# Peptides against a protein of PDB entry 3JWR: the designs that were tried, part 289

Target 1, 323 residues: chain A of PDB entry 3JWR
Amino acid sequence: TRELQSLAAAVVPSAQTLKITDFSFSDFELSDLETALCTIRMFTDLNLVQNFQMKHEVLCRWILSVKKNYRKNVAYHNWRHAFNTAQCMFAALKAGKIQNKLTDLEILALLIAALSHDLDHRGVNNSYIQRSEHPLAQLYCHSIMEHHHFDQCLMILNSPGNQILSGLSIEEYKTTLKIIKQAILATDLALYIKRRGEFFELIRKNQFNLEDPHQKELFLAMLMTACDLSAITKPWPIQQRIAELVATEFFDQGDRERKELNIEPTDLMNREKKNKIPSMQVGFIDAICLQLYEALTHVSEDCFPLLDGCRKNRQKWQALAEQ
Target 2, 298 residues: chain A of PDB entry 3JWR as posed
Amino acid sequence: TRELQSLAAAVVPSAQTLKITDFSFSDFELSDLETALCTIRMFTDLNLVQNFQMKHEVLCRWILSVKKNYRKNVAYHNWRHAFNTAQCMFAALKAGKIQNKLTDLEILALLIAALSHDLDHRGVNNSYIQRSEHPLAQLYCHSIMEHHHFDQCLMILNSPGNQILSGLSIEEYKTTLKIIKQAILATDLALYIKRRGEFFELIRKNQFNLEDPHQKELFLAMLMTACDLSAITKPWPIQQRIAELVATEFWEQGDQVGFIDFVCTQLYEALTHVSEDCFPLLDGCRKNRQKWQALAEQ

## One batch from the design tools (peptide; made by RFdiffusion4, then SolubleMPNN)

Design b2_p22_8_s2 (from b2_p22_8, 7 letters changed)
Fold by OpenDDE base, seed 2:
Structure b2_p22_8_s2 (fold): chain B 323 residues (1-323), chain A 22 residues (1-22)
Amino acid sequence: as target 1 above (323 residues)
Amino acid sequence: SPLLERLLEELQEEIELMDKAE
């Protein structure tokens, strides 16, 4: 395609030029092509292209295929969300120095998972899928959409000309897919709530050990959630804009719940409750976000900008809630 | 936050489904 030719022939700027190592990164000014260039740089600077012998054209095609399999008519859970999740992962690995704590296969899996974790998202949550009696709800009893995202990820990885994992041994391939599946499934917020207590307790007791396979898996899950929610850590102007996109998608779901399911939406998804967004954001930060970024900062102090950003945004939302 | 309580309730329902599947 013309897009593939343009991407494959383009000079990829440095991570410094692209600012993709910054926790304060914004994609608002970037074209779709530039987001793809940033993604190539992430793979290159993490040594994934070299270590796993990726062909440049195959990587370019894979990135474009992933981007294509996000919907354009979804306000928040689109390619830009996946890209920002991956950028936060890259920043956490590089600037946050988490790269030094992980294997190359884990890093490969996390980056693929971050880019793929919301593939073919429909702009509705698992509760809506269940209540609408969607065919996917018959295939999976929980984490319905996350299973679907992984299935889409696997489909793309196995598509002709998109096989970025072809340089791996059979054992490396199996391990990578296992980690990708676990990482994508971990983005179910319900699973995060279920598992986070174990992680926080290990941190609190100073018993956290990445050499333990179970604790490693737990950490990768928490890291995925931290990147998935990283919009809450961004500089205030970026945070506000992303919050508007999230609200738009939630209100669209609420409108569909009224029309298609004849139910009253929750306050979070109720367009008439827009004035409650600031207080809801404070509640979300307190209940979900703060402890996660505190724990992550305990594992690696260089992740502090995420925690600091979250705290600053809490103050801003609180000030609006008091008006 | 009372407004977040419903979200947490929905998440709790999903957790319960996970526990039943185990």
Scores: peptide ipSAE 0.228, ipTM 0.848, DockQ to the pose 0.824
Fold by OpenDDE base, seed 3:
Structure b2_p22_8_s2 (fold): chain B 323 residues (1-323), chain A 22 residues (1-22)
Amino acid sequence: as target 1 above (323 residues)
Amino acid sequence: SPLLERLLEELQEEIELMDKAE
């Protein structure tokens, strides 16, 4: 395609020029082409292209395929969300110095997972899928969308001309897919809630050890969630704009719940409760986000900007909630 | 907040489904 030719021929700017190592990064000013260029840079600077012998054209095609398999009519869970998740992962690995704690396969898997974790997202949560009796709800008992996202990820990875993992051994390939699956499934917030207590307790007791395979898996899950939720850490103007996108998507779901399911939406999904957004954000930060970024910062102090951003945004949302 | 409670309820339902599947 012309798009592929343009991307493959383009000069890829440095990570410094693209600012993709910054936790404060914003994609709002970037074209789709520039987001693809950023993604190439992430793979390159993490040595994934070299270490796994990725062909440039194949990587370009894969990126474009991933981007294409996000829906454009979804307000938040689109390519830009996946891209921002991957960028946060990249920043956490580089600026947060987590790269040195992980294997190349883990890094490869995390980056692929971050980009792929919401593939073909429909702008509705698992609860909606279950309540609507969607065919996907018959295939999977839990984490329905995350299973679907992984299936889409696997489909793309196995598609002709998109096989960025072709340079891996069979064992490396299996390991990578396992980690990708675990990482994508970890973005189910329910799974996060279920598992986070173990992670926090290990941190609290100073017993956290990345050399333990179980703890490594747990950490990767927590890191995925931290990147997935990283919008909450962004500078306030960026946070506000992203929060509007999230709210838009949630309200769209609520509208569909009314229309298609004949149910009253939850306050989170209720357009009439827009004035509750600030207080909801405070609650979300307190219940879900703060402890995660605190724990992550304990693993790597260089991740502090995520925690600091989260705290600052909590203050801003609290101030709005009091008005 | 009541909003968080509902989110947590939905998440709890999913957790219960996970526990049944294990």
Scores: peptide ipSAE 0.267, ipTM 0.860, DockQ to the pose 0.866
Fold by OpenDDE base, seed 5:
Structure b2_p22_8_s2 (fold): chain B 323 residues (1-323), chain A 22 residues (1-22)
Amino acid sequence: as target 1 above (323 residues)
Amino acid sequence: SPLLERLLEELQEEIELMDKAE
């Protein structure tokens, strides 16, 4: 395609030029092409292209395929969200120095998972899918959308000309897919709530050990969630803009809940309660976000900008809630 | 926060589904 030709022929700027190592990164000013260039740089600077013998054209095609399989009519859970999740992962690996704690296969899996974790998202949560009796709800009993996202990821990875994993051995391929699946499933917030207590307790007791396979898996799950929620850590102007996108999508779901399901939406998804957004954001930060970034910062102190950003945004939302 | 109660309830329901599937 013309888009593929343009991407494959383009000079990829440095990570420094693209600012993709910054936790304060924003994609708002970037074109779709530039987001793809950033993604190539992430793979290159993590040595994934070299170590796994990726063909440049195949990587370009894969990136474009992933981007194409996000919906444009979804306000938040689109390509830009996936791209920002991957950028946060890259920043956590590089600037946060988590790269030194992981294997190349784990890094490969996490980056693919971050880019793929919301593929074909429909702008509604698992609860809506269940209550609407969607066909997907018949296939999966829990984490319905996350299973679907992984299925889409697998479909793309196996598509002709998109096989970025063709340089892997069979064993490496299987391991990578396992980690990708676990990482995508970990983005189910319910699973995060279920598992986070174990992680926090290990940190609190100073018993956390990445050499333990179970604890490694747990850490990868927590890291995925930290990147998925990383909008809450961004500089205030960026945070506000992203919060508006989230609210738009949630309100759209709430409108559909009224119309299609004949139910009153929850406050979070109720357009009539938009004035409660600041207080809800404070509650969300306290209940879900703060302890995660505290724990992550304990694993790697260089991740402090995420925690600091979250704390600063809590203060800003609290000030708005008091008005 | 009362404002997040329903979200947390939905998440808890999902956790219960996970536990039943195990």
Scores: peptide ipSAE 0.287, ipTM 0.865, DockQ to the pose 0.863
Fold by OpenDDE base, seed 4:
Structure b2_p22_8_s2 (fold): chain B 323 residues (1-323), chain A 22 residues (1-22)
Amino acid sequence: as target 1 above (323 residues)
Amino acid sequence: SPLLERLLEELQEEIELMDKAE
């Protein structure tokens, strides 16, 4: 395609020029082409292209295929969300110095997972899929959408001309797919809530050890969630804009819940309760986000900007809630 | 936060489904 030719022939700017190592990064001014260039730079600077012998054209095609399999009519869970999740992962690996704690296969899996974790998202949560008796709800009993996202990820990875993992051994391929699946499934917030207590307790007791395979898996799951929720850490103007996108998608679901399911939506999904967004954001930060970024910062102090951003945004939302 | 109670309830329901599947 013309798009592939343009991307494959383009000069890829440095990570410094693209500012993709910054936790304060914003994609708002970037074109789709520029987001693809940023993604190439992430793979290159993490040494994934070199270490796994990726062909440039194949990587370009894969990136464009991933982007194409996000829906444009979904307000938040689109390519830009996946791209921002991957950028936060890249920043955490580089600026946050987590790269030094992980294997190349783990890094490869995390980056692919971050870009792929919401593939073909439909702008509705698992609860809606279950209540609407969608065909996907018959295939999976829990984490329905995350299973679907992984299935889409696997489909793309196995598609002709998109096989970025062709340079891996059979064992490396199997390991990578396992980690990708676990990482995508970890983005189910319910799974985060289920598992976070173990992680926080290990941190609290100073017993956390990345050399333990179980604790490594747990950490990768927490890191994925931290990147998935990273919008809450962004500078206030960016945070506000992203919060509006999230609210738009949630209100669209709430409208569908009223119309299609004949139910009153939750406060988060209720357009009539838009004025409660600031207080809900404070509650979300306190209940879900703060402890995660505190724990992540304890593992790597260089991740402090995520925690600091989350705290600053809590203060801003609290000030709005008091008006 | 009382405003997130329903979200937490939905998440708890999903956790229960996970526990049943294990």
Scores: peptide ipSAE 0.281, ipTM 0.863, DockQ to the pose 0.811

Design b2_p22_8_s3 (from b2_p22_8, 8 letters changed)
Fold by OpenDDE base, seed 3:
Structure b2_p22_8_s3 (fold): chain B 323 residues (1-323), chain A 22 residues (1-22)
Amino acid sequence: as target 1 above (323 residues)
Amino acid sequence: SPLLEKLKKELEELIKEMEKAE
């Protein structure tokens, strides 16, 4: 395609020029082409292209395929969300110095997972899918959408001309797919809530050890969540804008819940409760976000900007809630 | 390797089957 030709022939700017190592990064000013260029740079600078012998054209095609398999009519869970998740992962690995704590296969898997974790997202949560008795709800007992996202990820990875993992041995391939699956499934907040206590306790007791395979898996899950939720850490103007996108999507779901399911949506999904957004954001930060970024910062102090951003945004939302 | 690619495809299919069982 012309798009592929343009991307493959383009000069890829440095990570410094693209600012993709910054935790304060915003994609709002970037074109789709530029987001793809950023993604290439992430793979390159993490040595994934070299270490796993990726062909440039194949990587370009894969990126474009991933982007294509996000829906454009979804306000938040689209390519830009996946891209921002991956960028946060990249920043955490580089600026946050987590790269040195992980294997190349883990890094490869995390980056693929970050980009793929919401593939074909429909703008509705697992609860909606379950309540609507969607065919997907018959296939999976829990984490319905995350399983679907992983299925989409596998489909793309196995598609002709998109096989960025072709340079891997069978064992490396198996390991990578396992980690990708675990990472994508970990983005289900229900699973996060279930597992985070173990992580926090290990941190609290100073018993956290990445050399333990179970703890490594747990950490990767927590890191995925931290990147997935990283919008909450962004500079306030960016946070506000992203929060509006999230609210838009949630309200769209609420509207569908009313229309299609004949139920009153929760406050989070209720357009009529827009005035509660600030207080709900404070609650979300307190219940979900703060402890995670505190724990992550404990693992790597260079991740502090995520925690600091979260705290600052909490203050801003609290101020709005008091008005 | 053609053999490796075949094995990868078989593995992908197996993973898909396992996912349906979850």
Scores: peptide ipSAE 0.027, ipTM 0.614, DockQ to the pose 0.020; fails the geometry check
Fold by OpenDDE base, seed 2:
Structure b2_p22_8_s3 (fold): chain B 323 residues (1-323), chain A 22 residues (1-22)
Amino acid sequence: as target 1 above (323 residues)
Amino acid sequence: SPLLEKLKKELEELIKEMEKAE
């Protein structure tokens, strides 16, 4: 395609030029082509292209395929969300120095998972899918959409001309897919709530050890969630804009719940409760975000900008809630 | 925070529903 030719022939700017190492990164000013260039730079600077012998054209095609399999009519869970999740992962690995704590296969899996974790998202949550009796609800009992996202990820990885993992051994390939699946499934916030207590307790007791396979898996899950929720850490103008996109998508679901399911939506998804957004954001930060970024900062102090950003945004939302 | 407690409760209920579906 013309798009592939343009991407494959383009000079990829440095991570410094693209500012993709910054936790304060914004994609608002970037074209779709520039987001793809940023993604190439992430793979290159993490040494994934070299270490796993990726062909440049195959990587370019894979990136474009992933981007194509996000819906444009979804306000928040689109390519830009996946891209921002991956950028936060890259920043956490580089600037946050988490790269030094992980294997190359784990890094490869996390980056693929971050880009792929919401593939073909429909702008509705698992509860809606279940209540609407969607065919996907017949296949999976829990984490319905996350299973679907992984299935889409696997489909793309095995598509002709998109096989970025072709340079891996059979054992490396199996390991990578296992980690990708676990990482994508971990983005179900319900699973995060279920598992986070174990992680926080290990940190609190100074018993956290990445050499333990179970604790490694737990850490990767927490890191994925931290990147998935990273919009809450962004500079205030960026945070506000993203919060509007999230609200738009949630309100669209609420409207559908009312129309299609004949139910009253929760406050979070109720368009008539827009004035509750600031207080709900404070509640979300306190209930979900703060402890996660505190724990992550304990593992790597260089991740502090995420925690600091979250705290600053809590103050901003609190001020709005008091008006 | 009452809102925090409500959010926690909603998430806990969601988890319970997921566990029942397993």
Scores: peptide ipSAE 0.010, ipTM 0.486, DockQ to the pose 0.417
Fold by OpenDDE base, seed 1:
Parts: structure tokens; C-alpha cells; sequence
Structure b2_p22_8_s3 (fold): chain B 323 residues (1-323), chain A 22 residues (1-22)
């Protein structure tokens, strides 16, 4: 395609030029081509292209395929969300110095997972899918969409001309896919809530050890969630704009719930209760986000900007809630 | 999922508590 030709022929700017190592990164002003260039840079600077012998054209095609498999009519869970998740992962690995704590396969898997974790997202949550009796709900009992996202990820990885993992051994390939699956599934907040207690307890007791395979898996899951939720850590103007996108998507779901399912939406998805957004954001930060970024910062102090950003945004949302 | 519903419930309860505290 013309898009592939343009991407493959383009000079990829440095990570510094692209500012993709910054936790404060914003994609708002970037074209789709520029987001693809950023993605190439992430793979390159993490040594994934070299270590796993990726062909440039194949990587370009894969990136474009991933981008194409996000829906444009979804307000938040689109390519830009996946891209920002991956960028946060990249920043956490580089600026947050987590790269030194992980294997190359884990890094490869996390980056692929971050980019792929919401593939073909429909702008509705698992509860909606289940209540609407969607065919996907018959395949999976929990984490319905996350399983679907992984299936889409696997489909793309195995598509002709998109096989960025062709340089891996069979064992490396299996390991990578396992980690990708676990990482994508970990983005289900329900699973995060279920598992986070173990992680926090390990941190609290100073018993956290990345050499333990179980704890490693747990950490990767927490890291994925931290990147997936990283919009909450962004500078206030960025956070506010992203929150509007999230609200738009949630309200769209709520509207569909009324129309299609004849149910009253929850406050979070109720357009008529938009005035509760600030207080809900404070609640979300307190219940879900703060402890995660605190724990992550404990693992790597260089991740502090995520925690600091989260705290600052809590203050901003609280101030709005008091008005 | 039951877990997601639990999360939603927890968030709703938290919001209610915050509203009472304000």
C-alpha cells in the first residue's frame, strides 16, 4: 500500500526528537504516520529489531496492520490509546529503567502486548458484551474482550508479511506468546483488582523478587495495567482531554444500554451525570491508581513521574469536585 | 464479568462515600 511504502521509506527520528522517553508525552499533535514512526523507534531502541532479526518492511506492515485493526469510530479505545500505552511502556522501560530488570523476550512481549491489548475494541466493556449476549460472551466466561484482543493479536502476528516473530526459535516464540497473552489478559481491571493485593503485600514486606517466576509474571501484569491507565498520570491538560474521550465512550455505551438493553446505565456511563466526573475520577485514582504507581515506584524509583502525575491530577480533579 | 461488576460496585460505593464526605 501507499501507506506502507511511505512508512518503510521514511527516516525514523530519534527517541529524543520524538520525545517518546518522556512520561509527559502527548500524541495529540502527531499524524498516524508519526505514531507509526514512533513505534518503529520503540522497537529499535529496545534492541528488538536487532536481537530478533526483524525485517524493516515486516515490522512496518505489522504496525500498520495493528493500527488498521483498531476502530476509528471508538472515542477512546482506538489506535491512539494502544499507542500511548506502548509509549508509556517504552518510557517505563527506558526512563523508568525497568528494561534492566527484564529479559529481551519479556520486553518484546510487553511492547507487542501494549500495542495489541485493545485490538478491535468496540467501545463497550465486558459487562455490555455479556448482557447483550454477544457471540464472544459464549466463548469466554471472563475477560471476554481481552481474550478477543489476544486472538486478534495472534491473527495479525501470523498473517502473511506481518510475522515479526519469525526470527525467534520455537521455544522463544512460545514463551513470547505466553507472555503476550498474560499481559493482554492483565489489562482486565477485574483481574488487576484480584491480583494487586499479592503484589502490594510483597512490596510491603520487602519480599518482592523478580527472580521468582510467579512474581515476575505478577509484575508484568501490574506494569501492563500501569501503562494502560497512564492517561491518569499525564499533565493536566492532556489528562483532562483524555478523560473527555473516555467519558464520551462511556456515555456512548450508556446510550446504547438505554436503547438496546432497556437498562439505566451506571453513573460512570450516564450522560446525564457528567457533573460527577470529577468525583468519580478522584475515586478512581484512590481506589485503583495510586497504590499501583506507588508500588511501581518502589520497584523502580525512576517511575516516580507516573506517581507524581497521578497525585497532581487527583488534586486537580478534587478541586473540580469541590466546585 | 462478576469481577468487573464487583469493581463497578466498589467504585460506586466509593463515590457515594465521597459525596457524603463533601
Amino acid sequence: as target 1 above (323 residues)
Amino acid sequence: SPLLEKLKKELEELIKEMEKAE
Scores: peptide ipSAE 0.011, ipTM 0.466, DockQ to the pose 0.048
Fold by OpenDDE base, seed 5:
Parts: C-alpha cells; structure tokens; sequence
Structure b2_p22_8_s3 (fold): chain B 323 residues (1-323), chain A 22 residues (1-22)
C-alpha cells in the first residue's frame, strides 16, 4: 500500500527527537505516520529488531495492521490509547530502567501486548457485553473483551506479511505468546483488583523477587496495568483532555444502556452526572492508581515521575471537586 | 523455515482453542 511504502522508506528519528523516553509524552501533535515511526523506534531501541531478526517491511506492515484494527469511531479505546500505553511501557523500560530486570522475550511480549491490548475495542466494557448477551459473552466467562483483543492480536501476528515473530524458535514463540496473553488479560481491571493485594504485600514485606516465576508474572501484569492507566500520570492539560475522551466514551455507553438495555447507567457512565467527574477521579486515583505507582516506584525508583504525576493530578481533581 | 512457520500456526490455533474452552 501507499502508506506502507511511505512508512518503510521514511527515516526513523531518534528516541530523543521523538521524546518517547519521556513519561510526560503526548501524542496529540503527532500524525498517524509519526506514531508508526515512534513505534519502529521503540522496537529498534529495545534491540528487538536485531535480536529477533525482524524484517523492516514486515515490522512496518505489522504496525499498520495493528493500527488499522483499532476503531476510529471510539473516543478513547483507539490506536492512540494503545500507542500511549506502548510509549509508557517504553519509557518505563528505558527511563524507568525496568529493561534491566526483564528478558528480551518478556520485553518483546510486553511491547506487542501494549500495542495490541485493546484491538477492535467497541467502546463498551465487559459488563455491557455480558448484559447485552453479545456473542462474545458466550465464548468467555470473564475478561471477555481482553480475550477478544488477544484473539485479534494472534490473527494479526499470523497474517501473511505481518509475521514479526518469524525469527523466533518454536519455544521462544510459545513463551512470547504466553506472556502476551497474560499481559493482555491483565489489563482487565477486575483481575488487577483481584491480584494486586499479593503484589503489594510482597513489596511491603520486602519479599518481592523477580527471579521467582510467579512473582515475575505478577509484576508483568502490574506493569501492564500501570502503563494502561498512565493517562492519570500525565501533565494536567494532557490528563484533562484524556479524561474528556474517557468520559465521552463512558457517556456513550451509558446512553446505550438506557436505550438498548433499559438500564439506568452508573454515575461514571451517566451524562447527567458529569459534575461528579472530579470526585470520581479522586476516588479512582485513591482506590486504583496510587498504590500501584507507589509499588512500581519501589521496584524501580526511576519510575517516580508516574507516581508524582498521579499525585499532582489528584490534587487538581480534588480542587475541582471542592468547587 | 516453512516447517517452523507451520508449527507456529498450529500452536496459535491450539491456543485459541484452549481459550474458547475457558
């Protein structure tokens, strides 16, 4: 395609030029092409292209395929969200120095998972899918959308000309897919809530050990969630704009819940209760975000900008809630 | 190798089947 030709022929700027190592990164000013260039740089600077013998054209095609399989009519859960999740992962690996704690296969899996974790998202949550009796709800008992996202990820990875993992052995491939699956499924907040207590307790007791396979898996799950929620850590102007996108999508779901299901939406998804957003954001930060970024910062102190950003945004939301 | 790619595809299919069984 013309888009592929343009991407494959383009000079990829440095990570410094693209600012993709910054936790304060914003994609708002970037074109789709530039987001793809950033993604190439992430793979390159993590040595994934070299270590796994990726063909440049295949990587370009894969990136474009992933981007194409996000919906443009979804306010928040689109390519830009996935891209920002991956960028946060890259920043956490590089600037946060988590790269030194992981294997190349784990890094490969996490980056693919971050980019793929919301593929074909419809702008509705698992609860809506279940209540609407969507066909997907018949296939999976829990984490319905996350299973679908992983299925879409596999479809793309197996598509002709998109096989970025062709340089891997069968064992490496199997390991990578396992980690990708676990990472994508980990983005279900219900699973995060279920598992986070174990992680926090290990940190609190100074018993956390990444050499333990179970604890490694747990850490990768927590890291995925931290990157997925990283909008809450961004500079305030960026955070506000993203919060508006999230609210738009949630309100759209709430409208559909009323119309299609005859259900009164929760406050979070109720357009009529938009004035509650600041207080709900404070509650979300306190209940979900703060402890996670505290724990992550404990694992790697260089991740502090995420925690600091979260704290600053809590203050801003609290100030709005008091008005 | 062609054989390796075939095995990878088979593995992917197996994983999908396992997921549907959950």
Amino acid sequence: as target 1 above (323 residues)
Amino acid sequence: SPLLEKLKKELEELIKEMEKAE
Scores: peptide ipSAE 0.027, ipTM 0.616, DockQ to the pose 0.021; fails the geometry check

